# Designs tried in a protein design run: peptides against a protein of PDB entry 7RZF. Part 121

Target 1, 358 residues: chain A of PDB entry 7RZF
Amino acid sequence: PFQEEHLKQLYKIVPIKDIRNLYVTFPIPDLQKYYKSNPGHYLGHLIGHEGPGSLLSELKSKGWVNTLVGGQKEGARGFMFFIINVDLTEEGLLHVEDIILHMFQYIQKLRAEGPQEWVFQECKDLNAVAFRFKDKERPRGYTSKIAGILHYYPLEEVLTAEYLLEEFRPDLIEMVLDKLRPENVRVAIVSKSFEGKTDRTEEWYGTQYKQEAIPDEVIKKWQNADLNGKFKLPTKNEFIPTNFEILPLEKEATPYPALIKDTAMSKLWFKQDDKFFLPKACLNFEFFSPFAYVDPLHCNMAYLYLELLKDSLNEYAYAAELAGLSYDLQNTIYGMYLSVKGYNDKQPILLKKIIEKM
Target 2, 358 residues: chain A of PDB entry 7RZF as posed
Amino acid sequence: PFQEEHLKQLYKIVPIKDIRNLYVTFPIPDLQKYYKSNPGHYLGHLIGHEGPGSLLSELKSKGWVNTLVGGQKEGARGFMFFIINVDLTEEGLLHVEDIILHMFQYIQKLRAEGPQEWVFQELKDLNAVAFRFKDKERPRGYTSKIAGILHYYPLEEVLTAEYLLEEFRPDLIEMVLDKLRPENVRVAIVSKSFEGKTDRTEEWYGTQYKQEAIPDEVIKKWQNADLNGKFKLPTKNEFIPTNFEILPLEKEATPYPALIKDTAMSKLWFKQDDKFFLPKANLNFEFFSPFAYVDPLHSNMAYLYLELLKDSLNEYAYAAELAGLSYDLQNTIYGMYLSVKGYNDKQPILLKKIIEKM

## One batch from the design tools (peptide; made by RFdiffusion4, then SolubleMPNN)

Design b2_p16_1_s3 (from b2_p16_1, 6 letters changed)
Fold by OpenDDE base, seed 5:
Structure b2_p16_1_s3 (fold): chain B 358 residues (1-358), chain A 16 residues (1-16)
Amino acid sequence: as target 1 above (358 residues)
Amino acid sequence: SLTPFEAVQQKKLAEL
């Protein structure tokens, strides 16, 4: 366990590469025995969420952060870490105290809302999808991994333990949230801007760093983190597949796309999957407009339209990605291309959202 | 084996 002297510390680290990163680290109990409930995954899912009202969405709106990662990491024997890592902009490097304040405001929002069983159910469903469609690992890698996992899980659960959430444990979620406090924080800032300002060298890699105590006034600011009204829990992910039925191969299945509809306004080609037998589809739409590239003005307007459309769809992008759906929008010399890919069950929902924004 | 969330997060970490 970290002693009090190891908490409330700021590390300024000089990287070899030109990177700007912030690591906000909390020591937490060993959660391995709670794999069936995985409270650290629940919290990582919410803290690392990228939808509207998320921590990342607000920090991006400020121009301070590009990316955010949240989750548990293994520590030494008998403890773990919960880490929030962000990629910092040049401006974000000047606002590290405020970024961490926003992290504590979001954590305070999670405390105020309390554990949500529906969020746990979404995590369970997402993990079940990932397990069901896990790629076959190479036998040697798979056996070595299983052998490692056997130290932690019953033999009957070894194949599933990493994926199966079985128990909603709000008490354990609250227990981990109670460790995510300013008094338990370790902060590391990674930036070349600290070059020549360090006084220590790390023994293993020779990394230059400076260690400083975080001022008590800063800790108090973070302890007094209010509810920021911009933070909201995510909405339910409507894109999570529930139907995995694979339709039987038609007797007249063509090896190539067949024209199944031909009208004055549209042509439709279809090919059934004859190789992979996955509950996945790929919908490709090519839109033709005589106005798309008639002149430079129309070309620029078509470009701007597509950029605005992409921006308007960004609210769904993360939820779709989590659910194993993706979309792509491109300008073509004839108009626009749209692709929707992934699990077929919720593709109509995503397609409807795209069309409603067009 | 990463959860879908961890896979998205690792993809983002690998793009860093």
Scores: peptide ipSAE 0.030, ipTM 0.652, DockQ to the pose 0.477
Fold by OpenDDE base, seed 2:
Structure b2_p16_1_s3 (fold): chain B 358 residues (1-358), chain A 16 residues (1-16)
Amino acid sequence: as target 1 above (358 residues)
Amino acid sequence: SLTPFEAVQQKKLAEL
């Protein structure tokens, strides 16, 4: 267990690579015994969320952060860490205190809203999808992995324990959330800007660093983190597949796309999957306009339109990606191309949302 | 094997 002397510490670390990273680390209890509820995964899902009203969305809007990762990490026996890691911009490196303030404001929002069973259910459903479509591991690697996991899970559960959430435990979510406080924080900033400003060297890799106590005033500022009205819980992910039925291969299935609709306004080609037998589809749309690229003005308008359309769809991008859906939008010399890929069940929902923004 | 969340996060870390 970290002693009080190891808490409220700032580490300035010199990297070998030109990277700028912030690690905000909290010591938490060992959660391994709570694998059926996995409260650290619940919190990681919310803190690491990328949708509207997320921590990352606000930090990106300020130009301070490019990426954010939130989650639990193994420590030594008897404890874990909860880590919020961000990739810092050059500007973000100047605003580390305010970035961490926003982290605590988001955590305070999670406290104010309390544990949400629907969010747990989404995590459960996403993990169930991941388990169901898990690639076949090599037998030797799989056996070695199982043997390692048997130290932590009952034999009957060892195949599923990493994926299948079973128990909503709001008490455990609150317990972990109570460890995510400024008084328990360890901050590491990784930047070449600390070169020549370090006084210590790490024993194993020779990493140069400086350790400083975080000022009590800064800790107090973070402790007094208010509710920021920009932070919101994510909306329900409408894209999570629930139907995994695979239609039987038609006897007349062609090895190539067949023209199944031919009209003055549209041609439709279809090919059934004859190889993979997955509940996935690829939808490709090519739109033709006689005004596309007719002159430089129309070309620029078509480009601007597509950039605005992409921007308007960003609210769905992360939720779609989590659900194993993707879309792509491209300008073509004849108009526009749209692709929708992934699990077929919720593709119509994503396609509808795209069309509603067009 | 990664959860969908971990897979998205690892993809982002690999693109860095």
Scores: peptide ipSAE 0.029, ipTM 0.638, DockQ to the pose 0.488; fails the geometry check
Fold by OpenDDE base, seed 4:
Structure b2_p16_1_s3 (fold): chain B 358 residues (1-358), chain A 16 residues (1-16)
Amino acid sequence: as target 1 above (358 residues)
Amino acid sequence: SLTPFEAVQQKKLAEL
C-alpha cells in the first residue's frame, strides 16, 4: 500500500514517443471480492462517460483533452488503483491543475447525486449484451485469457464473473468515491516538454522523470472543488438492446439484396442475414440530390451541412457505441450517405434521432 | 474480457 509519503506526488515523465498524457491515480482497496457489484466499473462508466455534461465533454469544450479513460486497475497485493487518464492537447498541458480541478468537481457531483440504481442497471444490461455475444463475435481470442482469470474466480463463474453484475451496492460505490480525494492523489504528466528538466531515471527502461510534491495550496484548491453546474449525470441510454430475436430466414431469401420497394422517390433493397445469425442489421441510405454537386458552392454547403449534422449527433454517438450501435455520415458525389449498424432492436431510435437532426 | 465501456476505451486507446 502507498504510504502517506507516496501520496500528493507529481511525476513529470519524458516519453519516447511524442505523447501528452495525464494520469490521475488514486489508491483504492482491493475490489476483487466485490466483482458481483463492481463499484469501480460503475464509477469508471460515469467518469469515463462522453455524453453531454460528462467530464470529457467539458474538457473537450475547452480544447484541453482529446480522450478520457476512467477505471480501476490492478495494483500490488491487497490494493487497486482508480485511474483517470486523459490525452492532453498542447493547451491542456498548460492547464493540468484546472483539468484535475474539473475531475474533482465531477467526482463531487457524483457524491452529491449519490449512487444511482438505474446507472448500475445500465452497466448490468450492457455487460449482459457483451457476454451474450462474446463467443459469437470473436471465436479465436478467448482461450488464453480464461487461463489467467481462473486464478481469481471459481471455475463455474470464470466465464461470467467479468460481465455479470448481480448486486447493487451503493455503500461500495460511496466507499470508492471516498478514496477519490485530493489527499490520496498521485499525478503523472507524460510529455516531451519535460526533456532536460528531469532529475531521475527509472531503472528498467531508463525513463527520465522528475518527482515533486504537489503544493498544499493546489491540494486545497482541489479539496474545495465546488459543484460545477456544467456537470450532469448521463441520461438513460435508450440504445441498449433488449430484444435479441432472430427472425427465421424467409422462403424467398436471396443470396443478394432484393428490391422490395421501387417508387419514383425511393428504392429499397433487402438482404436477410444468412451467415452470422446475429440480431444485427446494417441500414444504408443513399440520398440523391441533383443540387448537391451542381457547383462548388452547393458542394461546400453540402459538406458544411454534414459537418453540422455530425456535430449535432455527437450527443448520441457514445451512448450508441456503448450499446453496440454505430452510424456514419458521408458526402457522396450524388448527395449524402447514411449508415446505421449494430443491434437491430434500437436502430429505429437512433435513426429517428438522426432524422430529427436533419 | 472487456466490458462495453472498456471495449470503447480500448478502441480509443488503439486509435492513439
Scores: peptide ipSAE 0.028, ipTM 0.665, DockQ to the pose 0.476; fails the geometry check
Fold by OpenDDE base, seed 1:
Structure b2_p16_1_s3 (fold): chain B 358 residues (1-358), chain A 16 residues (1-16)
Amino acid sequence: as target 1 above (358 residues)
Amino acid sequence: SLTPFEAVQQKKLAEL
């Protein structure tokens, strides 16, 4: 376990690659024994969320961060880390203290709302989907992974333990949140801008770095993080599949798409899956407009329309991706192409959201 | 295999 002298430290690290990263790290207890409740996964899901009112959404809106990752990582024996990692913009590199303040404001929001059983249930449902449709990993990789997992889980649970959440433990969620405090922080900033400003070299890789204590005034600023009204819990993910029924292959099923509807305004082609037998579908729509490519002005208007449509759909993109749904929108010389792919159960909901924004 | 969350996070990390 880190002694108090190893906490509240700032590391300025020179990378080999031209990258700008921030790592905000908290020592936490070993959570492996709590795999049935997985409080670190619950917190990672919320802190790493990309929807409206998320930490990432606010940091992106300021132009400081491109990407955010949050979650638990294995440490040394008897402890883990909770890590919030962000990709920094050039501007974000100048605002690291304020970025970390926003992290603590979001964590404070999670404390104020308390543990949510519905969020746990969504994590459980998402993990159940991932388990049910786990691609058969190559036998060698799967066997090696199982052998590693056997050190942590009972033999009967080895296949399921990583996926099946069984117990809602609000007490353990609060326990981990109590470790996500400024007094327990280690900060690493990775940037080439620290070249020639380092005084230490890492023994294994020769990485140049500087270690500094975080000023007590900065720690106090983070300790006094208020509730930021921009931070909200995510809404319920309406795209999580619940029906996995596979319809029997029709007798009329052809190896190629069949024309099942032909009208003056639409043609519909259908092919049933005869190979994979998964509760997945691909919906493809081609929209034709005589105006889409008639001149440069209409072409630019059609492009702008599609960019605005994509931007208006960003609020659903992350929730859809978590649920194993995706969409794509492209300009064509004749108009627009839309595709919706993934689990079939909630595709109509996503398609409706797209149409409502069109 | 990753959870859906971990898979999305790993995709972001791979784009870095």
Scores: peptide ipSAE 0.032, ipTM 0.636, DockQ to the pose 0.539; fails the geometry check

Design b2_p16_1_s4 (from b2_p16_1, 6 letters changed)
Fold by OpenDDE base, seed 1:
Structure b2_p16_1_s4 (fold): chain B 358 residues (1-358), chain A 16 residues (1-16)
Amino acid sequence: as target 1 above (358 residues)
Amino acid sequence: SLTPFEKVLEKKLKEL
């Protein structure tokens, strides 16, 4: 376990590549024995959330951060780390203290709301989906990972242990949240702007860095992080599939798309899956408008319309992606193209959300 | 997957 001298430390690190990263790291107890409840995954899901009212949404709105990842990571024997990693903009590099303040405000929001069983259930359902289909999608990556997992789990549970959430343990979630405090923080900033300002060299790769104590004033500022009214828990993910039924291959199934509807306003082609046998579908829509490209003004209006539509759908993008759904919207010379792909069960819900924004 | 830098940081964090 880190001694007090290793806590409240700032590392300024010079990268080889032109990258700007912030790592906010907390030492936590070894959670391996709690794999059935996985409190670190629960917290990583919320802290790393990208939807409205998330930490990332606020940091993006300020132009300080591009991406955010939160989660537990293996440490040395007997402890782990919880890490919040962000990709910094040039402006964000100047506001690292304020970025970390927002992290602690979000963590304080999680403490105030307390552990949510419905969030745990969503994590459980998402993991069950990932487990059920992992082996069918990419066999080559699975065998090498199993060998590593055999060291941590009983053989009978190895296949399921990474994905099987069974026990809601609010006490363990609170225990981990109690470790996510300013007094327990280690901060690393990675930027070329620290070149020529370092006094130490790392032994393995020759990485230049400077280590500094975080000022007590800054620690106190983070300890006094108020509830920020911009931070909210995510809404329930409506896109998580629950029905995985594979329909039998029809006798009339064609190797190519068959025209199943032909009207003055629409044509519909259908092809049943004869190869993959997955509860997935691809919906493709081409919309034709005589006005889409009639002149430069209409072209620009059609472009702006699609950009506004994409922006209005951004609230659903992350939830859809987590649930194994995706959509694509593009301009065509005749109008617009829409594609919806992924698990078939909740595609109608996503399609309805798209249509309601059109 | 850990970035090369996260691996370096992880190694150093394991040595502490």
Scores: peptide ipSAE 0.009, ipTM 0.456, DockQ to the pose 0.046
Fold by OpenDDE base, seed 2:
Structure b2_p16_1_s4 (fold): chain B 358 residues (1-358), chain A 16 residues (1-16)
Amino acid sequence: as target 1 above (358 residues)
Amino acid sequence: SLTPFEKVLEKKLKEL
């Protein structure tokens, strides 16, 4: 366990690469025995969420952060870490204290809302998708990975343990949240701006750093983090596939797209997958408008329309991505192109959301 | 002996 002297520390680290990163780290108990509930994954999913009302959404809106990752990492025997890592902008490097304040405001929001079984179920369903369609590792790498985890998991569960969520444990979620406090924080800031301002060198890599105690006033500021009304729990991800049925190849399946509908208003081509045998589809739509490219004004209006449409769809982008769906919208000389790709089960839902915004 | 944090930092710095 970390002694109190190791907590509330700030590390200023000089990188070799021109990067700006913030690591906010909390020591947590060893949760390995709780792999079936994986409370750190639940919290990582929420803290690392990119949708509306997320921590990242707010930090991005301020121009302070580009990316955010939240999750547990293994430590030494008997403890783990929960880490929130962000990629900092130049401006964000000046606002690290406020970034961390927002982290604690979001954590406070999670405490106020309490553990949500539906979020656990969403994590379970996402992990089931990831497990089902994981790439086959190379035999040597796979064997070494299995050997490395056999000491942690029963032999029968080794293949599934990383993905298996079976038990909703709100008590363990709360227990981890109770460790995500300012009094338990270790902060590392990685930036070239600390060059020539360090007083220590790390023995293993020669990394230059400075260690400082975080001022008690700053800790107190973070302890007094209020509920920020901008932070909200995500909505349920409607795009997570649950049906993975692969339809049998039709006898009349052509190696090229066949015209299956020809009307005055629409033509439809279809090709069944004869190669991959995945529960995936690609929907491609070309919309034709005689007005799209008539003059520069109409061209600019069509462009602005598409940009507004893309912006209006941004609320679904992350949820779609997590569910293995993607969409693309492009202007064409004849009008607009729309593509929807990924797991076929929830594509109609995404397509409906797109059409409702049009 | 590296603190567990220094080990995590070391591992993270290796991943960079």
Scores: peptide ipSAE 0.017, ipTM 0.471, DockQ to the pose 0.044; fails the geometry check
Fold by OpenDDE base, seed 3:
Structure b2_p16_1_s4 (fold): chain B 358 residues (1-358), chain A 16 residues (1-16)
Amino acid sequence: as target 1 above (358 residues)
Amino acid sequence: SLTPFEKVLEKKLKEL
């Protein structure tokens, strides 16, 4: 267990690679016994969310952070860690204190809103999708993983314990949130900018680092983190598939795309999946405009239009990706290309959102 | 999967 002397510490670490990372780490109780509720997964889902009003969206808007990951990690015997990891920009490296302030503001928002059963249900549904379509791991990797898990879970549950959420436990969510406090923080900053500024070397890998106590004034600043009105809980993910029915193969199924609609304004080709038998579809649209490539001005306008369209769709991108949906938009010499891929159940919803922004 | 470096950091974070 971390003694008080190990808390409120800042580590400046020199990487081998040119990387800039921030690790904000909290010691938490061992949550393995609570695998059916997995409160650390719930918190990781929210803290690591990339949608509007998320921690990442705000930190990206400031130009400080590129990516964010939140979640629990295994500790030593009897404790775990909750870690918030961000990829820092050069500017973000100068604003680490303010980045961490925003983390505590977001955590404070989660405390103020309290545990949400609908968020738990989304986590449950997402995990059920991930479990149902889990790629068969190579037998060696699978057996080694199972052997490790058998120490923690009943044999009957070993296959499902990592994926199936069964119990909403708001008390456990609040318990973990109560550990995510400035007084319990350990901060590691990884940057080549610390080269020649370190005073310690780690014995195992020769990693150069400096350890510093975080000033009490900085801890107090983080303890007094107010509610930031820019932070919001995510909206419900409308893209999570619930229907996984596979349509029967049609008797007239062709091995190649068949032209099923031919009109003055549209042609439609269709090919049924005859190989994979997955509840997935790939929708590809090519839009033709006589104006798209007529001159440099129209080309630039078409490019700008597509960039604005992509930007306007960013609010859905993360929710779609979580649900196993993706889209792509590209300029062509004839106009625009749109692709929508993934689980077929909610593709019409995503396609409608795209069309409404067009 | 943690990079070798992240494993070192995690190990350091565990040994601390």
Scores: peptide ipSAE 0.009, ipTM 0.430, DockQ to the pose 0.049
Fold by OpenDDE base, seed 4:
Structure b2_p16_1_s4 (fold): chain B 358 residues (1-358), chain A 16 residues (1-16)
Amino acid sequence: as target 1 above (358 residues)
Amino acid sequence: SLTPFEKVLEKKLKEL
């Protein structure tokens, strides 16, 4: 375990590449034995969420952060790390203390709300999807991965252990969340802006860095993190597939898209999957408007409409992506193109959301 | 010897 002297430390690191990263790291107990409940995954899912009211959403809105990843990582024997990693903008590099304050405000929100069984269930369902449709890893890569996992899991569970969520353990979630405190923090900032400002060199890669204690005033500021009303738990992900039934191939299945509806206002082509046999669909819509490209004004209005539509749908983008759904909207010379792709089960829900915003 | 934190950072920096 880290001694108290190793806590509340700031590392300023010079990268080889032109990157700006922040790592906020917390020592946590070894959670390997709790893989069936995986409390670190629960917290990583929430802290790493990208939807409305998320930590990333707020940090993006300020122009400070591009991407955020939260989760547990292996440490040395007997402990792990919980890490929040963000990609910093140039502006975000100037606001690291405030970024970390927002992290602690979000963590405080999680404490106030307490563990949510429905969030655990979503993590379970998402992991089940990921497991079920895991691309058959190439045998060599798969065998090497299995060999590594065999050190941690029973042979019978090795294939599923990374994805298996069976036990909702709010006590373990609270235990990990209790370790995510300013007094237990280690911060690393990676930026070329520290070039010539370092006093140490890492032995393995020659990475230049500076270590300094985080001021007690800054620690106290983070300890006094209030409930920021911008932070909210995510809404339930309505796009998570639960039905994976593959429909039987029709007897008259055509090798090409067949015209199944022909009206004055619409044509519909359909092709059943005869190759992949996945519970997935691709819905493609071409909207034709004789007015879309009549003049430059109409073109600009069509463009603006699409941008506004995309913005209005952004609240669903991350939830859809997590659930293995995607959508695309494009202007065409005849109007607009919409595509919806992924698991077919919840595509009607996403399509309805799109149409409701149109 | 690298601290466990420095090792985690090193591993992450390699993955970048």
Scores: peptide ipSAE 0.017, ipTM 0.471, DockQ to the pose 0.046; fails the geometry check

